# Peptides against a protein of PDB entry 1EMU: the designs that were tried, part 96

Target 1, 132 residues: chain A of PDB entry 1EMU
Amino acid sequence: PPYLKWAESLHSLLDDQDGISLFRTFLKQEGCADLLDFWFACTGFRKLEPCDSNEEKRLKLARAIYRKYILDNNGIVSRQTKPATKSFIKGCIMKQLIDPAMFDQAQTEIQATMEENTYPSFLKSDIYLEYT

## One batch from the design tools (peptide; made by RFdiffusion4, then SolubleMPNN)

Design b2_p24_3_s2 (from b2_p24_3, 9 letters changed)
Fold by OpenDDE base, seed 1:
Structure b2_p24_3_s2 (fold): chain B 132 residues (1-132), chain A 24 residues (1-24)
Amino acid sequence: as target 1 above (132 residues)
Amino acid sequence: EEEEEKEEEELLKELIEETIAEKK
């Protein structure tokens, strides 16, 4: 069953609607749902093909991601991303150089945070265990 | 500024929802 695959890899969990729902519920209880939302924001952003018609929207999205998750030093995403990574993103925003991959390093760092902390905790949580 | 932030927040929300919706 799918829940067994979720225990084998975070990727499997994040590729399943039910898995995402349960994991997000858990993260909300832990006060760190922003980790997951940021991860999906980065994934979605990278999928957007740059073109003349969506240049402004891509810039707005990049600014939104930056402002919500990177700029606030009290936020969990900001605390779990390296200063050099945040500085790079800020530079892209300020220069309006919006490459689809501009959030890749930050996403990698947040993914590592989930892999090392929240994901293992989720697999030991009542939410997951009661689902099995 | 507030209107701009609200617009960005809505764009971000839509992006996340659409990205998740593509999953099985």
Scores: peptide ipSAE 0.742, ipTM 0.940, DockQ to the pose 0.939
Fold by OpenDDE base, seed 3:
Structure b2_p24_3_s2 (fold): chain B 132 residues (1-132), chain A 24 residues (1-24)
Amino acid sequence: as target 1 above (132 residues)
Amino acid sequence: EEEEEKEEEELLKELIEETIAEKK
């Protein structure tokens, strides 16, 4: 069943809507749902093909992601991303150079945070275990 | 500015929801 795959890799968990739902519920209880939301925001942003017609929208989205998760020094995403990474993102926003991959490094760092902390904890949580 | 922030927040929510909706 899918829940067994979730225990084998974070990727499998994040590729399943049921898994995402359970994991997000867990993260909310832990006060760190922003990790997951940011991860999906980055994924969605990267999928947007840059063109003249969506340039404004992409800039707005990039700014939204930056303001919500990177600029907020009290946020868990900001605390779990390296200063150089945040500075790079800020630079992209200020220069309005919005490359689809501009959040890749930050996403990688947040993914590592989940891999090392919240994901293992989720697999030991009552939420996951009672689901199995 | 507050209206702009609201728009950005809505765009962000839509992006996340759509990205998740594309998953299996």
Scores: peptide ipSAE 0.742, ipTM 0.940, DockQ to the pose 0.922
Fold by OpenDDE base, seed 5:
Structure b2_p24_3_s2 (fold): chain B 132 residues (1-132), chain A 24 residues (1-24)
Amino acid sequence: as target 1 above (132 residues)
Amino acid sequence: EEEEEKEEEELLKELIEETIAEKK
């Protein structure tokens, strides 16, 4: 069943809408739902291929992601990303060099944070265990 | 600026929701 796959791989959990819902509920209780939202924001952003018609939208989205998650020094995403990574993103925004992969390193670091902390805790949580 | 921030927030929300909606 899907819940067993969730325990085997974070990727499997994040590829299942039911799993995402449960995981997000858990993260909200832990005060770190932004980790998941940022991860999906990065995924979605990377899928937007640059073209003349969506240039403005992509810039707005990049700025939104930066302002909400990277610039907020009190946010968990900011605390769990390296200064060099945040500086790189800031540079992209300031230079308006909006590459689809500009958030990849930050996403990797946030994914590692989830892998090492929140994901294992989720598998031990009442939310997950009661679902099984 | 305030209106711009609201628009960016809505775009971000839509992006996240759409990305999740594409999952199984």
Scores: peptide ipSAE 0.743, ipTM 0.940, DockQ to the pose 0.932
Fold by OpenDDE base, seed 4:
Structure b2_p24_3_s2 (fold): chain B 132 residues (1-132), chain A 24 residues (1-24)
Amino acid sequence: as target 1 above (132 residues)
Amino acid sequence: EEEEEKEEEELLKELIEETIAEKK
């Protein structure tokens, strides 16, 4: 069953809507759901192909991601991303140079945070164990 | 602008929801 693959790989967990739902519920209880939301925001943003017709929308989205997760010094995403990474993103926003991959490094750092902390804890949680 | 930030917040919410909806 899928829940066995969830225990073998975070990627498998994040590729399954049921897994995402359970993991997000767990993260909410831990006060760190923003880690997952940011990860999906980065994934979704990277999929948007730049063109003249969506340039304004992409800029607005980039600003939204930056303001909500990176600029908020009290947020868990900001605390788990390196200063140089945050500075790079800020630079992109200020210069309005919105490359699809501009959040890749930040996403990698947040993914590592989940891999090392919340993901292992989730596999030991009552939420996951009761599901199995 | 408060209105501009609300629009950005809504766009972000939609992006996340749509990205998750594309998963299996």
Scores: peptide ipSAE 0.743, ipTM 0.940, DockQ to the pose 0.953

Design b2_p24_3_s3 (from b2_p24_3, 10 letters changed)
Fold by OpenDDE base, seed 4:
Structure b2_p24_3_s3 (fold): chain B 132 residues (1-132), chain A 24 residues (1-24)
Amino acid sequence: as target 1 above (132 residues)
Amino acid sequence: MEEEEKEEEELLEELIKEEISKKK
C-alpha cells in the first residue's frame, strides 16, 4: 500500500496527495508547515518558463516567496537556510534577475531539513501510525 | 498589508495549491 512507500522515501510521500495531507497536518502541529509549502512553491516556480507573458507573474511570485519565507528571520524556512543562500535570493530579487532555478539551493536545504528531522518524526507520529 | 503584496500572496497560495493538486 502507498503508506509503505511513504516510509521508504520522502519523495514517495510528497508524490501522494494523501501522504501530503497527513504530513502537512503533522507539520502544522509542529509549527513548521512552511517547510512543505515552501518546497512546493519552489517546485511550482521552477516549472514556470520565462517568457514575455510570464515575466510580471514570475517576478510577483518570486517576491512573494522571498517575503514570506526568506525575509522573515523568525520563520522556520529562514532559520533552516544558509545565509549565503538567502543573500543570493535577495540579490536576484533586488536585481530583478528571476531565473527559474533561483530557489533551487534553498529548496535543497529545506528538503534536507525535512529528510533529517520532520520526515523521520512523522513516521513515528500517531498520525502516520494510526493510518497504517 | 498593501494591495500589491496581497496580490503576490494570493499568487503564491495558488501556486502551492496547483502543485499539490497535480499529485496523484
Scores: peptide ipSAE 0.748, ipTM 0.946, DockQ to the pose 0.887
Fold by OpenDDE base, seed 1:
Structure b2_p24_3_s3 (fold): chain B 132 residues (1-132), chain A 24 residues (1-24)
Amino acid sequence: as target 1 above (132 residues)
Amino acid sequence: MEEEEKEEEELLEELIKEEISKKK
């Protein structure tokens, strides 16, 4: 069953809507659902192909991601990303140099946070265990 | 929240929603 795959890798968990729903519920209880939302935001953003028709939209999205997750030092994403990474993103926003990969390092750092902390805890949680 | 920021937030929410909706 799918829940066994979820225990094998974070990737499999994040590739399943049921898994995502359960994991997000768990993260909300832990006060860190922003980790997951940021991860998906970065993935979605990277998939947007730069072109004349979507430059403004891409800039707006980049600014939104920056403001919501990076700028606020009290946020879980900001606390789990390195200062140099946040500074780089800020620089991209200020210069309006919006490369599809501009959030890659931040996403990597947040993914590592989930892999090392929240994902293992999820697999030990009542939410996951009761589902199995 | 400024109107511009509200629009950006809505775009972000849609982006996340779209990514999740593509999963099985």
Scores: peptide ipSAE 0.749, ipTM 0.946, DockQ to the pose 0.859; fails the geometry check
Fold by OpenDDE base, seed 5:
Structure b2_p24_3_s3 (fold): chain B 132 residues (1-132), chain A 24 residues (1-24)
Amino acid sequence: as target 1 above (132 residues)
Amino acid sequence: MEEEEKEEEELLEELIKEEISKKK
């Protein structure tokens, strides 16, 4: 069943809408749902191919991601990303150099945080165990 | 928040929702 695949890899969990829903609920209880939302935001952003018609939209999205998750020093994403990574993103925003990969390093760091902390905890949580 | 910032936030929310909706 799908819940067994969720325990095999975080990737499997994040590819399943039911898994995402349960994991997000768990993260909200832990006060760190922003980790997951940021991860999906980065994935979605990277998929947007730069072109003249979507330049403004991409800049707006980049600014939104930056303001919500990176700029807030008290946020979980900001606390779990390295200063150099955040500085790079800030630089991209300030210079309006919006490369599709500009959030890749931050996403990697947040993914590592989930892999090492929240994902294992989720698999030991009541919400997951009761689902199984 | 300002109107421009509100629009950016809405774009972000839609981006996240769209990504999740594409999953199995």
Scores: peptide ipSAE 0.749, ipTM 0.946, DockQ to the pose 0.881
Fold by OpenDDE base, seed 3:
Structure b2_p24_3_s3 (fold): chain B 132 residues (1-132), chain A 24 residues (1-24)
Amino acid sequence: as target 1 above (132 residues)
Amino acid sequence: MEEEEKEEEELLEELIKEEISKKK
């Protein structure tokens, strides 16, 4: 069943809506759902191909991601991203140079955080174990 | 929250929801 694949890799968990739902519920309980939301925001953002017609939308999205997750020093995402990474993102926003990959490093760092901490904890959680 | 920031927040929420909806 899918829940067994979830235990094999975080990638498998994040590819399944049921898995995402359970994991997000767990993260909310831990006060760190922003890790997951940021991860999906980055993925969705990267998929938007830059062109004249979506330039404004991409800039708005980039600003939104920056303001919500990077600028907030008390946020879990900000605390789990390196200063140089946050500085780079800020620079892109300020210069309005919005490359599809501008959040890649931050996403990698947040993914590592999940891999090392929240994901293993999820697999040991009552919510996951009771689901199985 | 400014009106412009509200719009940006809504775009962000939509982006996340859409990305998750594409999953199995």
Scores: peptide ipSAE 0.748, ipTM 0.946, DockQ to the pose 0.865

Design b2_p24_3_s4 (from b2_p24_3, 10 letters changed)
Fold by OpenDDE base, seed 1:
Structure b2_p24_3_s4 (fold): chain B 132 residues (1-132), chain A 24 residues (1-24)
Amino acid sequence: as target 1 above (132 residues)
Amino acid sequence: MEKEEEEEDELLKELIEEEIAKKK
């Protein structure tokens, strides 16, 4: 069943709507749902191919991601990303150099945080165990 | 400025929802 795949890899968990729903519920209880939302935001952003028709939209999205997750030092995403990574993103925003890969390093760092902390904890949580 | 940021936040919300909606 799918829940067994979720225990095999974070990727499998994040590729399943039921898995995402349960994991997000767990993260909300832990006060760190932003980790998951940021991860999906980065994935969605990277998929947007730069073109004349979506340049403004991509800039707006980049600004939103930056403001919501990177700028506030009290946020969980900001606390789990390196200063150099945040500085790079800020530079891209200020210069309006919006490359599809501009959030890749930050996403990698947040993914590592989930892999090492919240994902293992989720697999030991009542939410997951009661689902199995 | 506030209105602009609200628009940006809505775009972000839609982006996240779209990614999740693509999953099985």
Scores: peptide ipSAE 0.762, ipTM 0.952, DockQ to the pose 0.939
Fold by OpenDDE base, seed 5:
Structure b2_p24_3_s4 (fold): chain B 132 residues (1-132), chain A 24 residues (1-24)
Amino acid sequence: as target 1 above (132 residues)
Amino acid sequence: MEKEEEEEDELLKELIEEEIAKKK
């Protein structure tokens, strides 16, 4: 069943709407739902290939991601990303150099945080165990 | 500026929702 796949890998969990819903509920209780939202934001952003028609949209999205998750020093995403990574993103925003991969390093660091902390905790949580 | 940020936030929300909606 799907819940067993969720325990095998974070990727499987994040590839299932039911899994995402349960995981997000858990993360909200832990005060770190932004980790998941940021991860999906980065994935979605990377898929937007630069072109004349979506340049403005991509810039707006990049600014939104930066403001919401990187700029806020009190946020969980900001606390779990390296200063150099955040500085790089800020530089991209300031220079308006909006490469599809500009959030990749930050996404990697946030994914590692989930892999090492919140994901294992989720598998031990009442939310997950009661679902099984 | 405020209205612009609101639009950006909505775009971000839509982006996240779209990614999740594409999942199984």
Scores: peptide ipSAE 0.761, ipTM 0.952, DockQ to the pose 0.944
Fold by OpenDDE base, seed 4:
Structure b2_p24_3_s4 (fold): chain B 132 residues (1-132), chain A 24 residues (1-24)
Amino acid sequence: as target 1 above (132 residues)
Amino acid sequence: MEKEEEEEDELLKELIEEEIAKKK
């Protein structure tokens, strides 16, 4: 069953809507659901290919991601990203240089945080174990 | 300014929801 694959790979967990739902519920209880939302935001943003028709939308999205997750020093995402990474993103926003990969390093750092902390804890949680 | 940021936040919300909806 899918829940066995969830225990073998975070990637497998994040490719399954049921897995995402359970994991997000767990993260909310831990006060760190923003880790998951940011990860999906970065993935979605990277998929938007630059063109004249979506340039405004991409800029708005980049600003939103920056304001909600990077700029907020009290947020879990901000606390789990390196200062140099945050500074790079800020620079992109200020210069309006919106490359599809501008959040890649931040996403990598947040993914590592989940891999090392919240994901293992989820697999030991009552939420996951009750599901199995 | 506030209305503009609200629009940006809505776009972000939609982006996240769409990515999750694409999953199995």
Scores: peptide ipSAE 0.761, ipTM 0.952, DockQ to the pose 0.945
Fold by OpenDDE base, seed 3:
Structure b2_p24_3_s4 (fold): chain B 132 residues (1-132), chain A 24 residues (1-24)
Amino acid sequence: as target 1 above (132 residues)
Amino acid sequence: MEKEEEEEDELLKELIEEEIAKKK
């Protein structure tokens, strides 16, 4: 069943709507749902092909991601991303140089955080175990 | 800037929801 695949890799968990739902519920209880939302925001953002017609939208999205997750020093995403990474993102926003990959390093760092902390904890949580 | 940020936040919300909706 899918829940067994979820235990084999974070990728499998994040590729399943049921898995995402359970994991998000767990993260909310832990006060760190922003890790997951940021991860999906980065993925969605990267998929937007840059062109003249969506330049404004991409800039707005980049600003939103920056404001919501990077700028807030009290946020879990900000605390789990390196200063150099955050500075780079800020620079992109300020210069309005919005490359599809501008959040890649931050996403990698947040993914590592999940892999090392919240994901293993999720697999030991009552939420996951009672689902199995 | 309140309205502008609200619009940006809505775009972000939609982006996340759309990405999750694409999953199995």
Scores: peptide ipSAE 0.761, ipTM 0.952, DockQ to the pose 0.966

Design b2_p24_4_s1 (from b2_p24_4, 11 letters changed)
Fold by OpenDDE base, seed 1:
Structure b2_p24_4_s1 (fold): chain B 132 residues (1-132), chain A 24 residues (1-24)
Amino acid sequence: as target 1 above (132 residues)
Amino acid sequence: DPTESIIEEILNKLLEEEEKEEEE
């Protein structure tokens, strides 16, 4: 069953609708839902191919991600990303150099945070265990 | 695609919030 695959890798969990739903519910209870939302935001952003018609929208979206998750020093994403990473993102925003990969390092760091902390805890949670 | 759906929802919400902040 799918829930067994979820325990094998975070990637498998995040590729499954039910898995995502349960994991997000767990993260909300832990006050860490922004980790997952940011991760998906980065994935979505990277998938947007730059072109003349979406240049402004891409900039706006990048700015939104930056303001929501990176700029807020009280946010969990900001606390779990390196200063150099945040500085790089800020620089991209200020210079309007919006490369599809500009959030990759931040996403990697947040993914590592989930891998090391929230994901293992989820697998031990009542939410997951009751589902199995 | 469940992943595509959640991504779209998240990105749209971010854009909506950004627009709201720009208006303030």
Scores: peptide ipSAE 0.692, ipTM 0.931, DockQ to the pose 0.837
Fold by OpenDDE base, seed 2:
Structure b2_p24_4_s1 (fold): chain B 132 residues (1-132), chain A 24 residues (1-24)
Amino acid sequence: as target 1 above (132 residues)
Amino acid sequence: DPTESIIEEILNKLLEEEEKEEEE
């Protein structure tokens, strides 16, 4: 069953609608749902290929991600990303150089945070265990 | 694709919030 695959890798968990739902619920209880939301935001942003017609949209979206997750010093995403990574993103925003890969390093760091902390805890949570 | 739906929801919400901040 799918729930067994969820225990094998975070990737498997995030490829399943039910898995995502349960994991997000768990993260909300832990006060760190922003980790997952940011991760998906980065994935979505990278999929938007730059062209003349979507340049403004991509800039707005990049700015939104930056303001919500990177600029907020009290946020968990900001606390779990390296200063150099945040500085790079800020530079891209200020220069309006919006490369599809500009959030890749930040996403990698947040993914590592989930792998090392929240994902293992989720597998021990009542939410997951009651589902199995 | 469940991932696509979730991404769309998150990105749309971010854009809406950004537009509100620009108008204020």
Scores: peptide ipSAE 0.695, ipTM 0.932, DockQ to the pose 0.848
Fold by OpenDDE base, seed 5:
Structure b2_p24_4_s1 (fold): chain B 132 residues (1-132), chain A 24 residues (1-24)
Amino acid sequence: as target 1 above (132 residues)
Amino acid sequence: DPTESIIEEILNKLLEEEEKEEEE
């Protein structure tokens, strides 16, 4: 069953609707759902191809991601991203240089955080174990 | 696609929040 694949890799978990739902519920209870939300936000942002018609939308979205997750010093995403990474993102926003890959490094760092901490904890959680 | 659905929800909320802040 799919839940066995979830235990094999975070990738498998994040490709499954039920897996995402359970994992997000777990993260929310732990006060760190922003990790997953940010990760998906970055993925979604990168999928938006730059063009004249969506330039304003992309800029707004980049600003939104920056303000919600990076600029919030009390947020878990901010705490789990490196200063240089945050500085780079800020620079992109200020210069309005909105490359689809501008959040890639931050996403990588947050993914590592999940891999090392919340993902293993999820597999030991009552939420996951009761599902199995 | 469940992934696309959650992405859409997250991005839409972000945009809504951003627009609200810009209007204030």
Scores: peptide ipSAE 0.694, ipTM 0.932, DockQ to the pose 0.832
Fold by OpenDDE base, seed 4:
Structure b2_p24_4_s1 (fold): chain B 132 residues (1-132), chain A 24 residues (1-24)
Amino acid sequence: as target 1 above (132 residues)
Amino acid sequence: DPTESIIEEILNKLLEEEEKEEEE
């Protein structure tokens, strides 16, 4: 069953609608749902191919991601990303150099946080165990 | 694709929030 695959890798969990739903519910209870939302936002942003028709949209979206997750010093994403990473992103925003990969390092750091902390905890949670 | 739907929802919400902030 799918829930067994979720325990094999975070990737399997995040590729399943039910898995994502349960994991997000868990993260909300832990006050760290922003980790998952940011991760998906970065994935979505990277998929947007730069072109003249979506330049404004990409800039707005990059600014939105930056303001919501990186600039918020009290946010969990900000706390779990390195100062150099946040500084780089800020530089991209200020210079309006919006490369599709500008959030990659931050996404990697947040993914590591989930892999090392919230994902293992989820597999031990009542939410997951009751589902099995 | 469930993942694509989630991504779209998140991105749209971010854009909506950004637009509201720009108007304020």
Scores: peptide ipSAE 0.694, ipTM 0.931, DockQ to the pose 0.841

Design b2_p24_4_s2 (from b2_p24_4, 9 letters changed)
Fold by OpenDDE base, seed 3:
Structure b2_p24_4_s2 (fold): chain B 132 residues (1-132), chain A 24 residues (1-24)
Amino acid sequence: as target 1 above (132 residues)
Amino acid sequence: SPTESIIEEILNELLEEEEKEEEE
């Protein structure tokens, strides 16, 4: 069953609708749902191919991601990203140099946070175990 | 796909929030 694959990798969990739902519920209970939302936001942002027609949209989206997750010093994403990473993102925003990969390092760091902490905890959680 | 739908929802919400802030 799919839930067994969820235990094999975080990737498998995040490719499954039910897995995402359960994991997000768990993260909300832990007060760190922003980790997952940010991760998805980064993925979505990277998929937007730069072109003349979406330049403004991409800039707005980058700013939105930055303001919501990076600039918020009290946020879990901000606390789990390196200062240099946040500084780089800020620089991109200020310079309006919006590369599709501008959030990659931050996403990597947040993914590592999930891999090391919340994902393993999820697999031990009542939410997951009761589902199995 | 489920993932695509989630991403779209998240991005749209972010854009809406950004637009709201620009109007303030």
Scores: peptide ipSAE 0.678, ipTM 0.928, DockQ to the pose 0.836
Fold by OpenDDE base, seed 4:
Parts: C-alpha cells; sequence; structure tokens
Structure b2_p24_4_s2 (fold): chain B 132 residues (1-132), chain A 24 residues (1-24)
C-alpha cells in the first residue's frame, strides 16, 4: 500500500495526494506547515521559465515568497535558513535578478530540516500510525 | 498530478497576497 512507500522516502510521501494531506495536517499541528508550503512554492517557482511574458509574474512571486517566508524573522522557514542564504535571496529581490534557482539553497535547507526532524516525527505520529 | 495541483494553489495564494499588499 502507498503508506509503506511514504515511510521509505520523503519524496514518495510528497508525490502522493493522501500523503501530502496527512503530512500537512501533522505539520499544522506542530506549527510548521510553512516548511512544506515553502518547499512547494520553491519547486513551482523554479519550473517557471523566464521569458518576457512572465517577467512581472515571476518578480511578484519571488517577492511574495521572500516576504512571507524569508523576511519574517519569527517564521519557521526564516529560523531554519542560514543568514547567508537569506541575504542572497534579499539581494536577488533588491537587484531584481530573478533566476529560477534563486531559492534552491533555501529549499535545500528546508528540505534537510524536514528530513531530519518533521518527517521522522510524522512517521511516529498518531496521524500516520492510525492511517496504517 | 497531486503535486502540480498543490503547487498551483500555493502559488496562486502567494500572488493574491502580494497583490493585496501592493494595493495597500
Amino acid sequence: as target 1 above (132 residues)
Amino acid sequence: SPTESIIEEILNELLEEEEKEEEE
């Protein structure tokens, strides 16, 4: 069953609708749902190919991601990203240099946080265990 | 895919929030 694959890798969990739903519910209870939302936002942002027609959209989206997750010093994403990483992102926003990979390092750091902490905890949670 | 749907929802919400902030 799919829930067994969820325990094999975070990737398998995040590729399953039910898995994502349960994991996000768990993260909300832990007050850290922003980790997952930011991760997906970065993935979506990177998929947007730079062109003249979407330049404004990409800039707005980059600013939105920055303001919501990076600039908020009280947020879980900000607390789990390195100062140098946040400084780099800020620089990109200020210079309006919106490379598709500008959030890659931050996404990597947040993914590591999930892999090391919230994902293992999820597999031990009542939410997951009751589903199995 | 489920992932694509979730991404689209998240990005749309972010853009909506950004637009509201720009109007203020």
Scores: peptide ipSAE 0.679, ipTM 0.928, DockQ to the pose 0.844
Fold by OpenDDE base, seed 2:
Structure b2_p24_4_s2 (fold): chain B 132 residues (1-132), chain A 24 residues (1-24)
Amino acid sequence: as target 1 above (132 residues)
Amino acid sequence: SPTESIIEEILNELLEEEEKEEEE
């Protein structure tokens, strides 16, 4: 069953509709749903291919991600990303150099946070155990 | 896919919030 695959890897969990729903619910209870939302935002942003018609949209989206997750010093994403990573992102925004990969390092760091902390905790949670 | 649906929702919300802030 799918729930067994969820215990094998975070990737398997995030490829399943029920897995995403349960994990996000768990993260909300822990006050750290922004970790997952940011991770998905980065994935979506990277998939947007640069072209003349979407340049403004990509810039707006980059700014939105930056303001909501990186600039907020009280946010969990900001606390779990390295200063150099945040500085690089800020530089891209200020210079309006919006490369599809500009959030890759930040996404990697947030993924590591989930792998090391929230994902293992989820597998021990009542939410997951009751589903099994 | 489930991932694509979630991404769409998150990105749309981010864009809406950004546009609102720019107008204020």
Scores: peptide ipSAE 0.679, ipTM 0.928, DockQ to the pose 0.837
Fold by OpenDDE base, seed 1:
Structure b2_p24_4_s2 (fold): chain B 132 residues (1-132), chain A 24 residues (1-24)
Amino acid sequence: as target 1 above (132 residues)
Amino acid sequence: SPTESIIEEILNELLEEEEKEEEE
């Protein structure tokens, strides 16, 4: 069953509708749903191919991600990303150099946080165990 | 796919919030 695959890798969990739903519910209860939302935002942003027609949209989206997750020093994402990583993103925003990969390092760091903390905790949670 | 759906929702919400901030 799918729930067994969820325990094998975070990737498998995030490819499953039920897995995402349960994991996000768990994260919300733990006050760290922004980790997952940011991760998905980065994935979505990277998939947007730069072109003349979406330049403004991409810039706005980059600013939105930056303001919501990186600029907020009290946020879980900001606390779990390296200063150099945040500084790089800020630089991209200020210079309006919006490369599809500009959030990759931050996403990697947030993914590592989930892998080492929230994901293992989820697998031990009542939410997951009751589902199985 | 589930991933595509959740991404779309997240990105749209982000854009809406950004537009509000630009107006303020």
Scores: peptide ipSAE 0.678, ipTM 0.928, DockQ to the pose 0.839

